# Ledger of designs, part 92: peptides against a protein of PDB entry 3ZOQ

Target 1, 223 residues: chain A of PDB entry 3ZOQ
Amino acid sequence: QLLQDSWWNQLKEEFEKPYYQELREMLKREYAEQTIYPDSRDIFNALHYTSYDDVKVVILGQDPYHGPGQAQGLSFSVKPGVKQPPSLKNIFLELQQDIGCSIPNHGSLVSWAKQGVLLLNTVLTVRRGQANSHKGKGWERLTDRIIDVLSERERPVIFILWGRHAQMKKERIDTSKHFIIESTHPSPFSARNGFFGSRPFSRANAYLEKMGEAPIDWCIKDL

## One batch from the design tools (peptide; made by RFdiffusion4, then SolubleMPNN)

Design b2_p18_5_s4 (from b2_p18_5, 13 letters changed)
Fold by OpenDDE base, seed 1:
Structure b2_p18_5_s4 (fold): chain B 223 residues (1-223), chain A 18 residues (1-18)
Amino acid sequence: as target 1 above (223 residues)
Amino acid sequence: SEEEALRKSDEEVLRESG
């Protein structure tokens, strides 16, 4: 997929590396022979919606939803008309408790992405019904580089790290310059042990205001 | 515990791929 200039300038060297070429060839086979999510045109939606320079907040996910019609290339987000997954439901519950937003009738987080919230999965593709099936195939190296170049950016970024998987990336983030918001994962298994009440949305906006930036309108309108 | 919660969280993440 073609990236816009801001991300291309940051990542072009990665695309020339053997690991990425191998990943690309693997993906071509996978998409041809199996059902892979998201649609190949949506793989880089996170980068399409949020340019390198426009990133204000990063929310890390693991890999795309593996059910039909769910994944849209944004972490935690599902296409309109799709039942909200349990973790996403809890995200909206915390959003409501944190800043008073209503629970939307859909699960699309595109409005966040358009405001500078990079909704990045560490792995950007998955086989239908096989969670994490594309782990260790090369995506992690690319997405690590995405984190790295954001960490190196002069303009500060807010990283929201839910759960252990995301928090493992903290070592790649210059915390002298960037802000970290950590809690347990929004999963039903862990949400009551730290995610609920963590108020990541108001905290993120507080940091943005401190930096002299416009806050995120986290509230999502019904469709 | 938090560690148990994190473990369970990872399991759920794998299940739902979130």
Scores: peptide ipSAE 0.038, ipTM 0.751, DockQ to the pose 0.102
Fold by OpenDDE base, seed 2:
Structure b2_p18_5_s4 (fold): chain B 223 residues (1-223), chain A 18 residues (1-18)
Amino acid sequence: as target 1 above (223 residues)
Amino acid sequence: SEEEALRKSDEEVLRESG
């Protein structure tokens, strides 16, 4: 896929490495033989919507939703017209409690992405009905590099790390330069143990203001 | 149901990520 110049400059060396070539060959087989999400053209949507230089906030997910029509290449986000997953519903509940936003009638987070919120999964593809089916196939190495190059960036980034999986990436983040917002995962099984009341949206905006940057408009308009 | 499938997905995420 074509990447923006800013991301290409940061990641071009990865695409030439054997692991990524093997990943690409694997993906070709997977997309040919099975139903894979998201659409192959949407795999890098997070990078398409948010350039390397425009990243203000990173929200890490594990892997795409594995149901029909759900995944759109953005962590936690679903295509318009798709029922909001439980974790996403909880994200919107926290958003409402945190900064007063209304619950949108859809689950697309594209408006966040366009404002500099990198909605990155650590694994960027999945088989239909098989969560985490593409774990350990090479995506993690690429997405680790994405985190690394952001960590190396002079302009600070805010990393929102929900749950243990995302928090494992903390070791790759220069906390002397970047900000981390941590809580339990927004899943119904964990949200009451720390996610609710964590106020990640107002906290992120507070950091942006301290850095002299424009805050994110987290409120999502109805479609 | 779709909601059950979505819930299961979240459960699996928690199983892997805690």
Scores: peptide ipSAE 0.034, ipTM 0.646, DockQ to the pose 0.356
Fold by OpenDDE base, seed 5:
Structure b2_p18_5_s4 (fold): chain B 223 residues (1-223), chain A 18 residues (1-18)
Amino acid sequence: as target 1 above (223 residues)
Amino acid sequence: SEEEALRKSDEEVLRESG
């Protein structure tokens, strides 16, 4: 898959490493033998929509939705026409309470991605119906590198870390340069324990403004 | 607790369609 030049320059060395070659071979088998999500053309959508230089905000997810037609290659995002998963619904509820956005009639976060919100899962593929089925196969090493190169970037980044899994990445982030917004996960099991009321969207925009950057238009238009 | 909620959240993520 072709990446934007800015990402290619940052990640090209990873693609030559044995772990990634093994991952790639594994994926070839998986896509050939099983139903894998997202579509192979969409695996790197997060990087496609948001160049290395354009990243303003990072939102980390775990792995793609494993139901038909859901995964869009963007963390938490679902293709138009797909019912919003519970966590995504809660994200939109917080969005509404935080900055007054209406709840969209779809779950696509592409508009965020196009504005510099890197919607990155730590694992970028999954077998249908088998959450975390591609855990430990090499994706984490690549996505850790993505976090690393962003952390090393001079221009500050805002990392939004919902839940334990995402927060485990804090150690990789240079907090002298970058900002971290943490809360519990938007999952129904945890949202009321800190996610709701955390106001990540307004807080992110406040940081962007402090940095002299344009804020994100978090409000998503209906389709 | 928040810690317990975080653990349950991880489980929920796995339970969800994604």
Scores: peptide ipSAE 0.062, ipTM 0.789, DockQ to the pose 0.069
Fold by OpenDDE base, seed 4:
Order: C-alpha cells, then sequence, then structure tokens
Structure b2_p18_5_s4 (fold): chain B 223 residues (1-223), chain A 18 residues (1-18)
C-alpha cells in the first residue's frame, strides 16, 4: 500500500514488522475468500486524504461499516448515495445544534478529511455482516502507532474521543501537548447520555483558534 | 458498551438495507 511520504516516514518501520506481514497475508486470504470492506484500495483513505503534517483533528472509530457500499476508509463516513447510519445521523444532529450546519443529503465526510480531520478507525477492515471480525488481527498495533506518532508530533493535535473504546486510547496521547474532547458515543444507545450537547465541533475550532490555526469548516454541502 | 452499541447500530442499518 502506497502512502504519502509524510506517513511513510512515520510508519515504514511498522510495515516491515512480522505482525504487519501476518496481517497482510491474512487480508490477502480474506479479500480472496470473503467479502471484505472497504475496498482494498480504500483501506488507507484516512491517511491518503490527511497527511501526517496536515492532521489538525483526529476522530477515532472502531471498525468499518460492514454493509455493502458503506465503508470508504474513513471513520463514521459513508459513500455518497448510502443511507446515513444512525450514529452518523446523530453526528449531524449534534453538528446542527452545535454550530448551525444543515443536515447534508449524503454521509461523506471527505470534506473534513481534506481539511485535516483524520477519520481513523482502530481496525481498518471488516468482513461483510460481521462487525469486529478483524479485531485482534494486527490493525490495532498499526493504528496505535499512528496515534503514537501523532502524540509525539510537536504541532498539537485535537483528539475527539467518542465512547469508551476511543477513550481507552487517551493513555497514548500526551495531554500536556494535545487536546482531548470526550463524550459518550453518537450511537442511539449512548448519544443521549452525553454526546448530544457535547459541542465537539465548536470546541475543536476553539482549540484551533488558540493554536493560531484556521478552524475546520464542518458544514457539509449537498452533492 | 459502546462497542455493542455500535455493533447493534450497524446491524440495524444492514437489516434496513437488506
Amino acid sequence: as target 1 above (223 residues)
Amino acid sequence: SEEEALRKSDEEVLRESG
């Protein structure tokens, strides 16, 4: 998998490690024998859209959507034309209440990624219809390294950690240098317990302004 | 857990899309 130079410089050593080679071999078998999401060319879309140096905000997800045509290699994001999943709908509801954005007619978060929002899942592939089917296969070690190298970066990053799974990564983040925004998960099962009203978008932009950086335009235009 | 919540949410979407 070809990565941008900035990410390659940070991750090249990982790709040479046995765990990643084993992961790669597993993925070759899985993609050959099963329906795996996202498309193999889209696995690293988060890193393709957002270079290491351009990362301003990180939003952590668990693993890709496991339905047909949904996953596009970006956490919480779905390809245009795909029905917005409940968690994503709640994200847009909070976005509207937080900063007044209209609800878009699609679920693609590519515009965020292009502005420096790294939409990273901790596991980057999934078998169709089987959530977390690729958990514990090596992705977590790579994505932990992604978090680590961002934490080690001198230029501060804002980490948005929705739910306990994402919040478990807080121990890997230098909170003396980087900013954390935490709430419950946007899932219908948890959103009313703290996600709604958490205002992560305005808070992220407030931190960016304090850093002297341009805020994210979180509002998504219709396609 | 949030993991279970996410799983159920994804399953709901898959069910509705099937």
Scores: peptide ipSAE 0.033, ipTM 0.718, DockQ to the pose 0.102

Design b2_p18_6_s1 (from b2_p18_6, 5 letters changed)
Fold by OpenDDE base, seed 2:
Structure b2_p18_6_s1 (fold): chain B 223 residues (1-223), chain A 18 residues (1-18)
Amino acid sequence: as target 1 above (223 residues)
Amino acid sequence: PEPPQPPLPLPLGPHLQD
């Protein structure tokens, strides 16, 4: 029932702070009174699939998908059988153009998470049909701490920062030690302004190889 | 794939209960 030991050691002090206690009490009310996504059991899936020590790459999202059955506690990822959202479709288009991967028949990025890609949203919950409904409720302070402890880690991390919201976290990242890949957001509204052709997948693997680490197998198998 | 179990300090199950 605990976070993986490596994350617990980094975050345990946050869970004792008043802001997180208030957040938790808010979430208890929200899950009781509203339809909240993801399932309460899935809120920390990003940390469950990718330990603190195993993080190779971080991909930051804003908040979970707010439609039924979509969110699975991983940024940009959707559960199998769920229609791929527009931003995710564009991610797969860039993946195909960057390194030749086929477009998968599902939207689950769990295979990335299991390889050390931390798929972190800055806000980890949302009300059904109400984007950003849990903004400013305490999640940002916890997820800022996640970024901070990764920045403090000796072993380098690659941060992929799509769009302005994610890029605002750049000030928290020690660029003398860590690598940053920036572009516009994969959203249909911004993808043509720099996301397409940014080649984040091959660039991330090039950094991993330079560090003497195994590259990510970004290609996703059909289910 | 089956999701991992939720960590403390959040309660288990679909309803966050103490």
Scores: peptide ipSAE 0.023, ipTM 0.616, DockQ to the pose 0.133
Fold by OpenDDE base, seed 3:
Structure b2_p18_6_s1 (fold): chain B 223 residues (1-223), chain A 18 residues (1-18)
Amino acid sequence: as target 1 above (223 residues)
Amino acid sequence: PEPPQPPLPLPLGPHLQD
């Protein structure tokens, strides 16, 4: 099965639009001519692991990691065996300080995704070694629609918006229904200016509990 | 990891026949 039925019902109209057809043709060329990340089969992993109905929390990233074997189709996540990027290390430091979780020996966030944490990048592909190389090619329109259909959902969602890029999406979120957790980005350049001590994990769980939903087990087991 | 089903309408990698 393609996208889970719940996402297909929400997004099927987008895939028929000219912008997405153009994006698809561009991606065909890119994957044929360049090294593109993630693997083409992993582009929609965020939607594969977390159905539309199962989304509890959204964490927005910008674009995939552009190094070999890193990108997993999930924002901030890296495949097992890959060195944790600096931003991810800071995420785990905040996780430890916030709720006492141990720092895992890997960087895979799949366990979050399986619990209803949509780990969505705004751009879903990148050229090897070229950050933002697929910016402005059509992904943002699709991922904006993903945000829109979640905003339109009656069941509340928690949006975790780290840094200015993610926070620019706030205008698309109905704050009368949905909860927003904002801080500076976990990047080493910004983490000390508000990310550390922001306690996004405990705050997200507090909202979930208030809504009568099961909290996220944010602690990641070693592999 | 469950083998990701090829996201149609995603460009199937060159190994995925249209």
Scores: peptide ipSAE 0.024, ipTM 0.602, DockQ to the pose 0.091; fails the geometry check
Fold by OpenDDE base, seed 1:
Structure b2_p18_6_s1 (fold): chain B 223 residues (1-223), chain A 18 residues (1-18)
Amino acid sequence: as target 1 above (223 residues)
Amino acid sequence: PEPPQPPLPLPLGPHLQD
């Protein structure tokens, strides 16, 4: 699937660069020889669901879930019918406490993506059972460029940065134009140290309202 | 075992475009 024109215009130069061509060739081998997640057609789902111009909020993840059927090409999201991972469960707990949403019976965040929430991992692929196996292979350069072109956009963006890995990207964000919401990661190991009670959903909507934009409907319906 | 994965989608290029 081709990228939407808005993303293509922002990223076309990256796809011609040697690093991306090398990444592409690596990924061709990986998908042929190994079990790689997500499905190759789902790698750019975050960009497919949310155009460059439609981005209102960015939520950064590290890399895809590495278990069968989990990864959906969206950060923190899992395909319907898949058990919610611990971090995602905590996201929904905070969502409930923040704005009163019910906990959904599935883990798909596609409804957020369709409303302008860019669910971006910094690394877009992973080997089965091997977390961070595609770290340092070229994805970070592309996803850094995605952050850069959003930072350069005149229309403001809200960046939600959970945990240290995501917060390291703050240096790439023009805070004179864009808003940042920071807390500890939703992981069970860190959620009680600041993620719970951080109220990222209501805070994001408050910024959107100040910008004269429609808020996100964060509540997810059951399937 | 998972089914064979399709070719990588590419935004541009003569090969593996979808």
Scores: peptide ipSAE 0.023, ipTM 0.621, DockQ to the pose 0.135; fails the geometry check
Fold by OpenDDE base, seed 4:
Structure b2_p18_6_s1 (fold): chain B 223 residues (1-223), chain A 18 residues (1-18)
Amino acid sequence: as target 1 above (223 residues)
Amino acid sequence: PEPPQPPLPLPLGPHLQD
């Protein structure tokens, strides 16, 4: 089976649709002819680490990091040993100010994913050195469906929407059931305009506690 | 430990099957 059972049940029909078949064929060519990130085995890591039923929080990104060894199929996350990108550094700064966590010596957010934080990019692949190079190729339709099936879920989800791109997905989210945390993007260009001080981590945990769920341990241990 | 990854819907290499 291609995905965890819970995700497969939600997404199996998408993989049979023409748009996805076209995307698949495109990606086969891209991975054969170009350097594409993340590794093809890591494309769906967000779904591998966090089952459909276990999703508590969603953090939306745009597309993967396009530098060597960076992307690991999780939004904002980088593999251990990789220098933390500016946006991720700001995420950790806010984490420290929000709930007192130490800044980790690595950028892997896998510990969040394992706790039910779906770290989803809207586009799941990118050419080396070419941001948004796979935009409009079909990923957005699949990831929109991921948002849709989460929105349709009875058990509430918390969506953390940093910046306008992520916030555009708000129209797909049933806000009568689900909680939204919005701010400017953690990018150095926008972080001082509302991301810093937004306290998304404590706010997410407050919603989880209100729902009677265990909070996320957002603090990341050094490796 | 990270769980083993199931096959991906995208057979983009010899490690992936249709």
Scores: peptide ipSAE 0.022, ipTM 0.594, DockQ to the pose 0.084

Design b2_p18_6_s2 (from b2_p18_6, 6 letters changed)
Fold by OpenDDE base, seed 1:
Structure b2_p18_6_s2 (fold): chain B 223 residues (1-223), chain A 18 residues (1-18)
Amino acid sequence: as target 1 above (223 residues)
Amino acid sequence: PAPPAPPLPLPLGPHLQD
C-alpha cells in the first residue's frame, strides 16, 4: 500500500536512497525466512492513520512488540484481544489519573492515531522474540527524517518523549515552534520515577487548546 | 508449509516497480 500524499511528498526522496533500498531487501528476506512483526501490511500504520498535515501529537516508541499477534504498526498499541503489555497498562493508569478515563478492555490506540496522534516507533519491524533485532538496519534514518519534516512544519506539533531513547530525538526538534512533554518511560522499571503524575494527556490538550486546535479525546471505548 | 508472507507494501520511488 502507498503512503498518503502528504507523507509521500515529505518522504519520497528517502525511498529512493540506497539505505532504504537495502532495508527493503533485508525486510523481504526477513519476512520470507523469519517470523517478523508487525504484519508486513501494518508496518506503516502510524503514517496511514495519521497524515503529515493531521499530526497534532507524536508519541515515540523504540521498536514493535515481538510476541505473536501483538504489534499493529503503532507505538505502544496492541491488537484487540491481546493482553495489555506492562508499559501500556501504565499508560492507561496515568490516563485514568490524569483525566479520569476508564481503563479500556483492550490495548488498541487506533482511536488516538485517527485523531492526529502519530504513534511512531523509531524501528518499525522486529523478529519474533528478539527485541531490537532490526536496530541499525535503516529504519532509524527514515524515522529521523519523519521527525525532521515534522519539526520543519510551520503548524506546531506536540512531542511526547517517554524515556531516554525518545528524549535523544529532542535535538532534532525545533523547540521554538514545537512543544515537548518529557518524563520517564511507562515501563514498570521506570514509571514510578516520573511517568506517573506527569499528566501528558491533559498537558497535550491544554497546548492544543492554546493553539486553537481541537483537543484529543484520549479516552478509549471498550470493544 | 506456511504460505509465503505477502509482498511488503513499502513505498517505492516513481521509477521502481514491484
Scores: peptide ipSAE 0.024, ipTM 0.609, DockQ to the pose 0.106
Fold by OpenDDE base, seed 2:
Structure b2_p18_6_s2 (fold): chain B 223 residues (1-223), chain A 18 residues (1-18)
Amino acid sequence: as target 1 above (223 residues)
Amino acid sequence: PAPPAPPLPLPLGPHLQD
């Protein structure tokens, strides 16, 4: 199956480039020889759940969770039944304090994705137990292009940039059209230094309302 | 619900087989 037509139109040229073909061949070897996350069918879930035209908000992550059953192809998200990682727990704590949502009994952010929140990692695969193992292999060039084509879109987007890695992408975003929400990362090592109290969810909705768009229902129902 | 299938620029199926 192809990407949704809206993403395919934006990214088709990237898939023909040598860097992506090399990445693809690398991934074929990796998935054959090692345990790679997410499942190969889930690599592009962020683009599958949120079309190019439907993107309202972007939340950037680094790379997938590298433990069994965790990665869902969405930044910060974990499959139902999986223990919430520390950063995700902090995201839900901020969500509760920001807009009063209950902390869900699972870590799936699919409901956000379906509403137009692009949950994009800059690197889309990882070896089991080896964080950043697929860094610098070509994913960053593709995901940079994803940011670029969103930046070029006339209809405004809200970019939520947690921590330095995500904030390095700010230079690619046309701030004359698009909105940026920045804070420290939700990681336990940085959350108390600016993430908590940053209120990214209410701020994002405030921008959406100003643009005449429906706000995101950030509250996640229990499963 | 089941996630969407991968795009064609990548091999389909387990272990990215063509």
Scores: peptide ipSAE 0.027, ipTM 0.616, DockQ to the pose 0.084
Fold by OpenDDE base, seed 5:
Structure b2_p18_6_s2 (fold): chain B 223 residues (1-223), chain A 18 residues (1-18)
Amino acid sequence: as target 1 above (223 residues)
Amino acid sequence: PAPPAPPLPLPLGPHLQD
């Protein structure tokens, strides 16, 4: 299958470039020889759930969770039945304090993705137990292009940039058209230094309403 | 909901295979 037409039109030229062909061949070897996450069918879930035209909000992550059954191709999200990672627990704590949502009994953010929240990691694969093992292999060039084509879009986007890694992408975003929400990362190591109390969910909805768009229903129902 | 199948130009199937 192809990407959705709206993403394909924006990215098709990237897939023909040498860097992506090399990345693809590397990934074929990695998936054959090692345990790689997410499942190969889930690598592009962020683009599958949220079309180019439907993007309202972008939340940038670094790379997928590297534990069994965790990653599902969406930044910060974990499959149902998986214990919520510490950063995700903090995201839900902030969500509760920001807009009063209950903490869900699972960690799937698919409901956000379906509403136009692009849950994009800058690197889309990882070796089991080896964080950042696929850093610098070509994913960043593709995901930079994803940011670029969103920045070039006429209809405004809200970028939520948690921590320094995500904030380094700010230089690629046309802030004359698009909105940025920045704070420290939700990680236990940084959350108390600015993530808690940053209220990214209500702030994002305030921008959407100002633009005449429907807000995101950030509250996640139990399964 | 079940995730979609891998897009082209990645290899088709459940794993990255030719």
Scores: peptide ipSAE 0.026, ipTM 0.622, DockQ to the pose 0.105
Fold by OpenDDE base, seed 4:
Structure b2_p18_6_s2 (fold): chain B 223 residues (1-223), chain A 18 residues (1-18)
Amino acid sequence: as target 1 above (223 residues)
Amino acid sequence: PAPPAPPLPLPLGPHLQD
């Protein structure tokens, strides 16, 4: 099975490069020898749910949740039935305060992805219990290319960049064409320093409206 | 709906077998 045509056309050359082949071989060993998250079938969920052409908003994460059953292949998202991580709880608190959405009884952001919100981590895999264990292994080069090809796209994109790690990608984004929403990270360590009250959801929709596009329905229904 | 399987060139399956 291949990526959707729109993503395949943008990324096919990356998959032939030595760095990606080395990454792939590393991942084969990692998944065979250790518990790696997300499930290998879920690694590219962000690209599966949101085609290249359908991207309206990008939300960058760092790497997947490293606990059992958490990672869903979407940044900040967790599978239904999984306790909401602290950062995700804060995201929903800001969502409630920003646009009045109720806090959902689950942590799945799939409804956002289906509307054109690319929920992309910069690193797409992690060892169980070992945050950043797959940092510097090749994922960043691929995900940088994802950012690059979106930046090169004629149709504007909204990039939501929470915290320093995501904001470091700003240099790759043509800000003459694309829109940036920046704040501190939703983590409990930083949320009170600027994330709360940043109103990223209403601001994103305001940009979409300026572009003549349908806004995102950010409110998540209970399951 | 259920999440789709990973695309090539990453192998399918839980252990990324070719």
Scores: peptide ipSAE 0.027, ipTM 0.621, DockQ to the pose 0.113

